Peptides against a protein of PDB entry 4HTP. Designs and how they scored, part 149

Target 1, 231 residues: chain A of PDB entry 4HTP
Amino acid sequence: SQTVASHVPFADLCSTLERIQKSKGRAEKIRHFREFLDSWRKFHDALHKNHKDVTDSFYPAMRLILPQLERERMAYGIKETMLAKLYIELLNLPRDGKDALKLLNYRTPTGTHGDAGDFAMIAYFVLKPRCLQKGSLTIQQVNDLLDSIASNNSAKRKDLIKKSLLQLITQSSALEQKWLIRMIIKDLKLGVSQQTIFSVFHNDAAELHNVTTDLEKVCRQLHDPSVGLSD

## One batch from the design tools (peptide; made by RFdiffusion4, then SolubleMPNN)

Design b2_p22_6_s3 (from b2_p22_6, 13 letters changed)
Fold by OpenDDE base, seed 2:
Structure b2_p22_6_s3 (fold): chain B 231 residues (1-231), chain A 22 residues (1-22)
Amino acid sequence: as target 1 above (231 residues)
Amino acid sequence: SEVEKALKEMQEAMKKAEEEAK
């Protein structure tokens, strides 16, 4: 069956996350998230207009926005050092070169940007002059690749993990990769709390999540903002 | 299609939000 996530570019989510991160005020951050969510719900209504009892929901996006609450897929087994080595290899960076050293020594202040300790930001600046301006992946495709990575990590199939990572990297812009890295590491640095995200999604979302710890169930049962848990 | 229209509207909304943030 068709899903909203199969149509929404991953770039659109990343652009929204970038706006949220750049916004200083809580109200502005909330506005950007609300706009994306409202657009998603409108698209859902259009896509499923003639279909009853669909299981499609905001879950494919929500699990990327709140990756620390992911329970369906297991651990990726990916750390910053692994990604650094992969980028050095993929981009054919000189090992003793400035960019390779930035990636490997991401915790050490080496640059003018003050991005010490934020691997995703360091990677972004290395990738920006070398990657596509716009990626081609949908949210569904990103989730499928992440599922593959987690599954292959569990199975200890390192070669297949690398294959899926390469597909993600080669089909993504520098901006998309910045956010993808943060999703994998499970730290988006949005500057908004989980509670705020839930409150914007649905008034009962935090309560339902506290009881069930099931993010998909939260997204599915509370898909309509006008229908509460007591209804 | 209605799906394509809805996707376009979503994309336009995202672009507008980007322009307003600039």
Scores: peptide ipSAE 0.180, ipTM 0.782, DockQ to the pose 0.790
Fold by OpenDDE base, seed 5:
Structure b2_p22_6_s3 (fold): chain B 231 residues (1-231), chain A 22 residues (1-22)
Amino acid sequence: as target 1 above (231 residues)
Amino acid sequence: SEVEKALKEMQEAMKKAEEEAK
């Protein structure tokens, strides 16, 4: 069955996250998230207009927005150092070059940008002049590739992990890769709390998550903002 | 289709918001 996530470009989520991050005020951050969510729900209603009892929900997006709450997907086994080495190899960066050293020494920034310890931002600046192509991945495709990475990590298949990572990287813009890295590392740096995200999604979302710890269940049961837990 | 229209509207809304943030 078709899902909303199979139609929504990953770029649209990344653009929303970028706007949220750049916004200074809580109200503006909330507005950007709400606009994306409302658009998602509207599209869901259109996509499933003739279908009752669909299991499709905001979960594919929510698990990328709140990656620290992921319980279905196992650990990726990916750290910043692994990504740095992969980028150096993929981009054919000189090992002693400025960009390679920036990626490897991301914790000790030598530069003017206050990006100390934010590997994703450092990677973004290295990628920006090299990744000119628009990304082609949907949210579903990103999740499928991330599922593959987690599964292969559990199976200790390093070669297949690398293959899936290369697919993600080669089909993503620099901006999309910045956010993808943050999703993998499980730190989006949005400047909004988990509680705020849940509150915007549904009034009962935080409560249901506290009881169930199941993000998919939260997204599915509370898909309609007008239908509460007691209904 | 209504689905394609809804997707286009979503994309246009996201694009507009991106342009307003620039």
Scores: peptide ipSAE 0.206, ipTM 0.789, DockQ to the pose 0.905
Fold by OpenDDE base, seed 1:
Structure b2_p22_6_s3 (fold): chain B 231 residues (1-231), chain A 22 residues (1-22)
Amino acid sequence: as target 1 above (231 residues)
Amino acid sequence: SEVEKALKEMQEAMKKAEEEAK
């Protein structure tokens, strides 16, 4: 059966996350998230109009927005240093060049942008002038590739991990790669708390998550914002 | 299709949100 995630471009999620990050106020951040969520729910209703027993939910997006709560997918085994080396190789950057050194020494404040310690932002600026690819991945495809990475990490198949990473990178814009990196590293830096994300999703979401620790169950059981746990 | 229409509406909503943020 088709899922919402199989239709939604990953670029749309990344654009929403970018808007949230750029917004100064909590209210504006919440508004951007709510707009994305409402559009998702509306699309869900349209997609599944003739189907009563649907397991599809916001989970494919939520697990990317709250990657620290991921429990289904095992660890990626990917660090910033691995990504730095991969980008240097992929982009054929001189090892002693400015951009390679920025990626490798991402914790050292060398730039004017104050991006010290934020590998994803440093990577973005390196990628922006070089990335000619328009992003083509759906949220489902991104999750499938991330599943592959986690599975291959568990199996210690480093070459297959690299293959899946290259597929993600080559099919993503610089902006999408910025957010992919943050999802993999599990630090989105949105400026809103987990509690805020849950509260916008559903009034009972935080409570249900505290009891179950199952993000998928939270998304499925509380898919309708008008139906509570006690209903 | 209804699915394509819904997707288009979502994309348009996202585009409007981007324009308002600029």
Scores: peptide ipSAE 0.162, ipTM 0.768, DockQ to the pose 0.800
Fold by OpenDDE base, seed 3:
Structure b2_p22_6_s3 (fold): chain B 231 residues (1-231), chain A 22 residues (1-22)
Amino acid sequence: as target 1 above (231 residues)
Amino acid sequence: SEVEKALKEMQEAMKKAEEEAK
């Protein structure tokens, strides 16, 4: 069955996240999230117009927006140091070069941009002049690759983890990779709380999540913003 | 901005998909 996530480019989610991050006010951040969510729901209604009782929901996007709440997917086993080494290898960066050292020593303040400690931002600036390819991945494809990484991590299949990471990297823009890194590390730095995201999604979302701890159930049961838990 | 362009393209793509689904 077709899902909304199979049609939505990952780039569009990343663009929304970038807007949210750059916005200073809570109201503006909320607006950008709401616009994306409303667009998703409208597309869902169109896509599933002739189908009742679909299980499709905002979950594929929500689990990327709130990656710290992921419970279905096992741990990736990926840290900043692993990603740094991968990028150095992939981009053929000299190990003693400025860019390699920036990635490896991402915690050390080096630049005027205040990016110290934010590996994703450091990676972005290294990737930006080198990554010219337009991203082509859908949200579903990103989730499939992340599922593969988690599964292969559990199975200790390092080569297959690397393969999936390379697919993510080679099919993503520098901006998409910035956000992908933050999703993997589980720190988006959006400047909005989990509670705010839930409140915008549905009035009962926070409550249902507190009881179930199941983000998919939250997204599915509260897909319609007009239908509450008591309905 | 590239971000605004991408969102516009998404909205247009979703709108087109919505129209094609009608």
Scores: peptide ipSAE 0.059, ipTM 0.647, DockQ to the pose 0.059

Design b2_p22_6_s4 (from b2_p22_6, 8 letters changed)
Fold by OpenDDE base, seed 1:
Structure b2_p22_6_s4 (fold): chain B 231 residues (1-231), chain A 22 residues (1-22)
Amino acid sequence: as target 1 above (231 residues)
Amino acid sequence: SEVEEALAAMRARMAEAEAAAL
């Protein structure tokens, strides 16, 4: 029952996403994603060298990279306003203070960075001087916590949602939280299209997804870039 | 940068895992 996701730190995915976002050209963005993916596949082969017919795939990472395509996990029920209030409480920010107001009024340009409307970036700058520098969560653990949030949202257990969110937040750096927020809100702002991500993953990925709308199936069936749908 | 260091660390960890798996 070993998975690649249980070994890969969430910080590593976030670092890759950050590099993609900061890259100006499409080719450079693709390169960063490809390098992460290739490393993942190599790790998979090493981890599962003595096992056949494993169900493990890139899915745990892909569902975080393309969160808008998530179908297994139901809605989180989390918006920017909820996160703002949570951070104000957690960080004990004065409610009428500059940082609290920045979080609550994230749509209004109040800072020097020009990040109006991007809650995750505003949160990042508030968090950076106040939180741990190194996170401790794996991709698997992040997905487990997100599963819990979705499940508890469906069950209308707001207290348990808050508990899982606090666990995510307290074990993540500011940079990791920036990306976590974007994953929850389902807008990564990478500057690359869904089609580009699929094309880099596998030549047949877009086609299979268009037919099945099943991201896990896409990742599992097309795990090997050299084996196509017709094979 | 912190981002670059984290990425480098990931690559190193994966390389170590590959080597350990022979």
Scores: peptide ipSAE 0.062, ipTM 0.707, DockQ to the pose 0.059
Fold by OpenDDE base, seed 5:
Structure b2_p22_6_s4 (fold): chain B 231 residues (1-231), chain A 22 residues (1-22)
Amino acid sequence: as target 1 above (231 residues)
Amino acid sequence: SEVEEALAAMRARMAEAEAAAL
């Protein structure tokens, strides 16, 4: 069935996340998230205007915003070291070169940006002059590829994992890859709490999640902010 | 900024979809 996530570019989510991260105040962070969410809900209503009882919800985006709460996908089996090696290979970086060493030793301060310990930021600066300026993936396509990675990790098919990663990388900008890496590693560094995200999404979201631990159920049951859990 | 432009474009697309559905 048709979903909102199939129409929303992954780049749009990433740009929203970037604005949230760069915002200094809680109120401003909340505003950016609320605006994205409201736009999503309006799009949903338009897309499904003549279809009742759809299962489509904010879940495809929410599971990328709160990746630590993911329960549907199995483990990716991907760490920073693996990504570093992949980028070195893909970008044909000299193994003893500055950029390769930055990726491999991302925990050690080597530059002026102060990004030590943040692999995604290190990768961003390496990728920025080398990658596409505009990505082509939708949120649904990103989730499909992540599903593939998790499934193939379970099946111990390293070749297929690499294939899906290459597809993600080659169709994404440097900014999109920064956020994709953070989603895979499950640390977005947004500066807002899980509770805040749930509070903005729906007044009953935190409670329902505490009971069910099912992020999809939370998103589906509480899709309408005006309809409570008790209704 | 590039980020602001991308966000604006997203919102514009969603608004257009809403308008088209009316």
Scores: peptide ipSAE 0.063, ipTM 0.698, DockQ to the pose 0.059
Fold by OpenDDE base, seed 4:
Structure b2_p22_6_s4 (fold): chain B 231 residues (1-231), chain A 22 residues (1-22)
Amino acid sequence: as target 1 above (231 residues)
Amino acid sequence: SEVEEALAAMRARMAEAEAAAL
């Protein structure tokens, strides 16, 4: 079945998130999110114009924007140390080199960037000169790979976890990987609250989520911003 | 088609967002 997420590049979401993060004011942050959301809804309407009963919603994007609310997929079993080691291997970084040490000791300030404790930012600077300038993954593909990781973690299939991670990494830009890491670690550092994201999405979103704790239901039932819970 | 136009618009927005983010 056709979904909006199968058409939207992951890079688009990442660029939006980057804009949100870089924005200083709440209003500007909200604007960037709203623009992405509005574009998504517009595309949804076009894509599903002749289909009344679709399950497609903003959920594929929302679960990446609010990864701490993920309830469908289980834990990834991925920590910063594992990613550090993977990157060192994949990029063939000297183990005693500056970049390898930055990844391994990401909690300790090693430079003037002030990114101590933010593994994703450390990784970004290491990756930027070494990876693709533009990624090729859609939001759907990213979610599929993340589902695979979670499933294989539950099944204790480390080899398949690595396979999916490599697919993510090799098909993503440095910027996309920065955000992907943050999604996996479940800390986007956007500077906006969950409540703000829900409020922008739909006036009743926070309430429905509080009751159901089901992000997909929230996205599906409140897909139309003009239709409330009581309707 | 409307779908193609919507996708094109999304792509255009993406390009703008990428340029601003990098």
Scores: peptide ipSAE 0.068, ipTM 0.713, DockQ to the pose 0.707
Fold by OpenDDE base, seed 2:
Structure b2_p22_6_s4 (fold): chain B 231 residues (1-231), chain A 22 residues (1-22)
Amino acid sequence: as target 1 above (231 residues)
Amino acid sequence: SEVEEALAAMRARMAEAEAAAL
């Protein structure tokens, strides 16, 4: 479909998130998010120049940035242990090997990186030498696959869940998978609050979300930063 | 870095799209 999300590589979002995470101060974190958002809005305006009343918005990205606020799709039913087992299988890691044990015992401090308890970071280092250097998925495609996972989890179709996960994994770089894992687990560790993200997006975003708890509505109604909630 | 390059490319693509629509 003709949406911004169908044109934006998932890698671009992940790169932005990586910058935000690595930034030391709130101001720098905000800057990186704002730059991504501004680019998105400009692209939206260009893409939909001759079309009025489009439903397209920042929602496809926002729901990945604030996955804990997801209300549209059902639960994934995916935990770190499931992902660990999947990676061990997919990468054909020896079960008693170093990398397999790192994934399975991700809560135990073992490495020099200080990544204990952060499964996504542990996975990243295991994946980096073993997966694609550049991913091929768009934000739209990622959301489609996540929708599939949620739907199949609800239907208790474990084999189809695995299929969609494999599509995500095999078409993503290690960095993209790190962030994908965090999106699925719903903990991005960005170092910025929900309130900060909303404030950067639109002055009225926090208020509208507090009332509606509808992230898509927030993104759609407040797409234009110059148009207020009461306008 | 790969991250910086990817972001630069994204911004460039979006800027180009905007310019093409004008």
Scores: peptide ipSAE 0.079, ipTM 0.724, DockQ to the pose 0.060; fails the geometry check

Design b2_p22_7_s1 (from b2_p22_7, 9 letters changed)
Fold by OpenDDE base, seed 4:
Structure b2_p22_7_s1 (fold): chain B 231 residues (1-231), chain A 22 residues (1-22)
Amino acid sequence: as target 1 above (231 residues)
Amino acid sequence: SKEEEELRKKWEEKIEELLKKN
């Protein structure tokens, strides 16, 4: 079946998240999220114009924006140290070199950027001169790869986890990888609360999520902002 | 911003393409 996520570049989500993070104040952050959401809904309506009963929803994006609420896929089993080692290997960084040490010792300030403790930002600066300028993955493809990682983690297939990670990394820009890392670690640092995200999505979203704890159900049932839970 | 406008335009163009095909 057709999905909006299969058409939306992951880069577009990442650029939106970047704008949200950089924006000062709640109102501006909300604006950027709302614009992305509205575009998604309009695209959905166009894509599914002749098919009224579809299961497609904002869920593929929402689960990346609120990764801490993920329930469909289990734990990735990936931490910053694993990613650091992977990047050192993949980028063939000298182990005693500046960049390798930055990744491994990401908690210790090594520069004036104030990025200590934010592995994704440290990785970004290491990756920026070394990675693709433009990624090629859609939101659906990113989710498929993340699903694979979680599934293989449960199955204790470390080799396949690495394979999926390599696919993500080699097909992503430095900026996309920054956000991908944050999604995997489940800390986007957007400066907007979960409640705010739900409130912008739908007035009843927070309530429905509180009852169901099912992010997909929330996105599907409340796809139309004008149709409430009681309707 | 220019980047926001470009993104908006990209969405609009894609939506228009879909509407023409339906």
Scores: peptide ipSAE 0.233, ipTM 0.805, DockQ to the pose 0.976
Fold by OpenDDE base, seed 2:
Structure b2_p22_7_s1 (fold): chain B 231 residues (1-231), chain A 22 residues (1-22)
Amino acid sequence: as target 1 above (231 residues)
Amino acid sequence: SKEEEELRKKWEEKIEELLKKN
């Protein structure tokens, strides 16, 4: 079955997240999220115009925006150190070189950028001059690859984990990889709370999530902003 | 911003394409 996520480029989500992060005011941050969400809903309506009772929802995007609330997907088993080593290998960085050391020692302030402790930002600057490929992944494809990583982590298939990570990396821009890293590490640093995201999504979203702890149910049941829990 | 407008237009175009196919 067709899903909105299968049509939306991951780059579009990342661009939205970047705008949210860069916005100073709460109102501007909310506006950017709302615009993305509204576009998603309109696309959903168009995609499913002739179909009732579809299971498709904002969940594929929401689980990437609020990765700390993920309950369906198992742990990735991926930390910054692993990603650093992977990038060093993939980019063929000298291990004693400046960029490799930046990735490995991401917690130590080493540069002019106040990005100490933010691995994703450090990775971004390392990747930016080296990543020439435009991202081609959809949100669905990103989620599929993340599912694969989690599944293979559970199965202790390190080779397959690496394969999926390489696929993500090689098909993503530097900006997309910055956000992908933050999704994997489960810290987007958007400057807006979970409550704010839920409030923009639906008035009853926070309440339903508090009860169910199921992000997919929240997205599915509260897909229509005009229909409440009591309706 | 120009970037926001471009994104909006991309979504609108995608929606229009879907509506024409249905």
Scores: peptide ipSAE 0.332, ipTM 0.846, DockQ to the pose 0.923
Fold by OpenDDE base, seed 1:
Structure b2_p22_7_s1 (fold): chain B 231 residues (1-231), chain A 22 residues (1-22)
Amino acid sequence: as target 1 above (231 residues)
Amino acid sequence: SKEEEELRKKWEEKIEELLKKN
């Protein structure tokens, strides 16, 4: 079945998140999120114009924007140290070299950019001169690969986890990988609260999530911003 | 910004294409 997520490049979500992060004011951050959401809803209406009873919703994007609320997908079993080692291997970085040491010692402030403790930012600068300028993955494909990682973690298939991670890395730009890392680690550092994201999505979203703890249900039932829970 | 406008146009073009095919 066709979904909005199967048509939206992951790069478009990452560009939106980057704009939100760079924005200083709350109002500007909200504007960027609202613009992406409105575009998504308009695309949904066009895609499903002649289809009834669709279950498609903003959920594929929302679960990447609020990864700490993920309940469907099990734990990835991935930490910063694992990613550091993977990048060192994949990029063939000298183990005693500057870039390898930056990745391994990401908690120690060694750089002028003040990125200490933010592994994703450190990884971005290492990846920028070495990665593709444009990624090829859709939001759906990213979610499929993340599902694979979680499933294989549960099954203790480390080799298959590595395979899926390599697919994500080799098909993503440095900017996309920065945000992908933050999604996996479940810390986006957007500068807006969960409540703000829900309030922009739908007036009743926070309430429904508090009761159900089901992000997919929230996105599906409150897909139309004009239709409330009591309607 | 120029980048925001380009992104907006990209979405609009995709929507228009879908509406023509349906």
Scores: peptide ipSAE 0.229, ipTM 0.803, DockQ to the pose 0.932
Fold by OpenDDE base, seed 5:
Structure b2_p22_7_s1 (fold): chain B 231 residues (1-231), chain A 22 residues (1-22)
Amino acid sequence: as target 1 above (231 residues)
Amino acid sequence: SKEEEELRKKWEEKIEELLKKN
């Protein structure tokens, strides 16, 4: 069956997240998220106009926005140091060069952008002059690749993990990779709480999640903002 | 912003295309 996630570019989610992060006020952050969510729901209604009882929901996006709440995927087994080494290899960066050292020593203040400790931002600046301007992956494809990484990590298949990571990297812009890194590391730095995200999604979302701890169930049962848990 | 408007239009166009096919 067709899903909204199969039609939405990952770039669109990343652009939304970037806007949220850059916004100073809570109200503006909420607005950007709401606009994306509303567009998603409208697209869902159009896509499934003639189909009742679909299982499609906002879950594919929500699990990327709130990666700390991921329970379906096992651990990726990926840390910043692994990504640094991968980028150095993939981009053929001189090991003793400035950019390689920035990636490896991401915790050390370099004084340039105040990005010390934020690997994703450091990676972004290294990638920006070297990567595609526009990615080609959908949200569904990103999730499929992340599922593959988690599965292969559990199976201790390091080569297959690398293969999936390479697919993600080579088909993504620098901005998309910035956010992808943050999703993998599970720290988006959006400046909005989990409670705020849930409250915008549905009034009963926080409560249902507190009881079930099942993000997919939350997204499916509370897909319609006008239909509550008691209805 | 101009960027927000462009994104909105992109979504609207996609929705319209779906509605025409269905």
Scores: peptide ipSAE 0.238, ipTM 0.805, DockQ to the pose 0.882

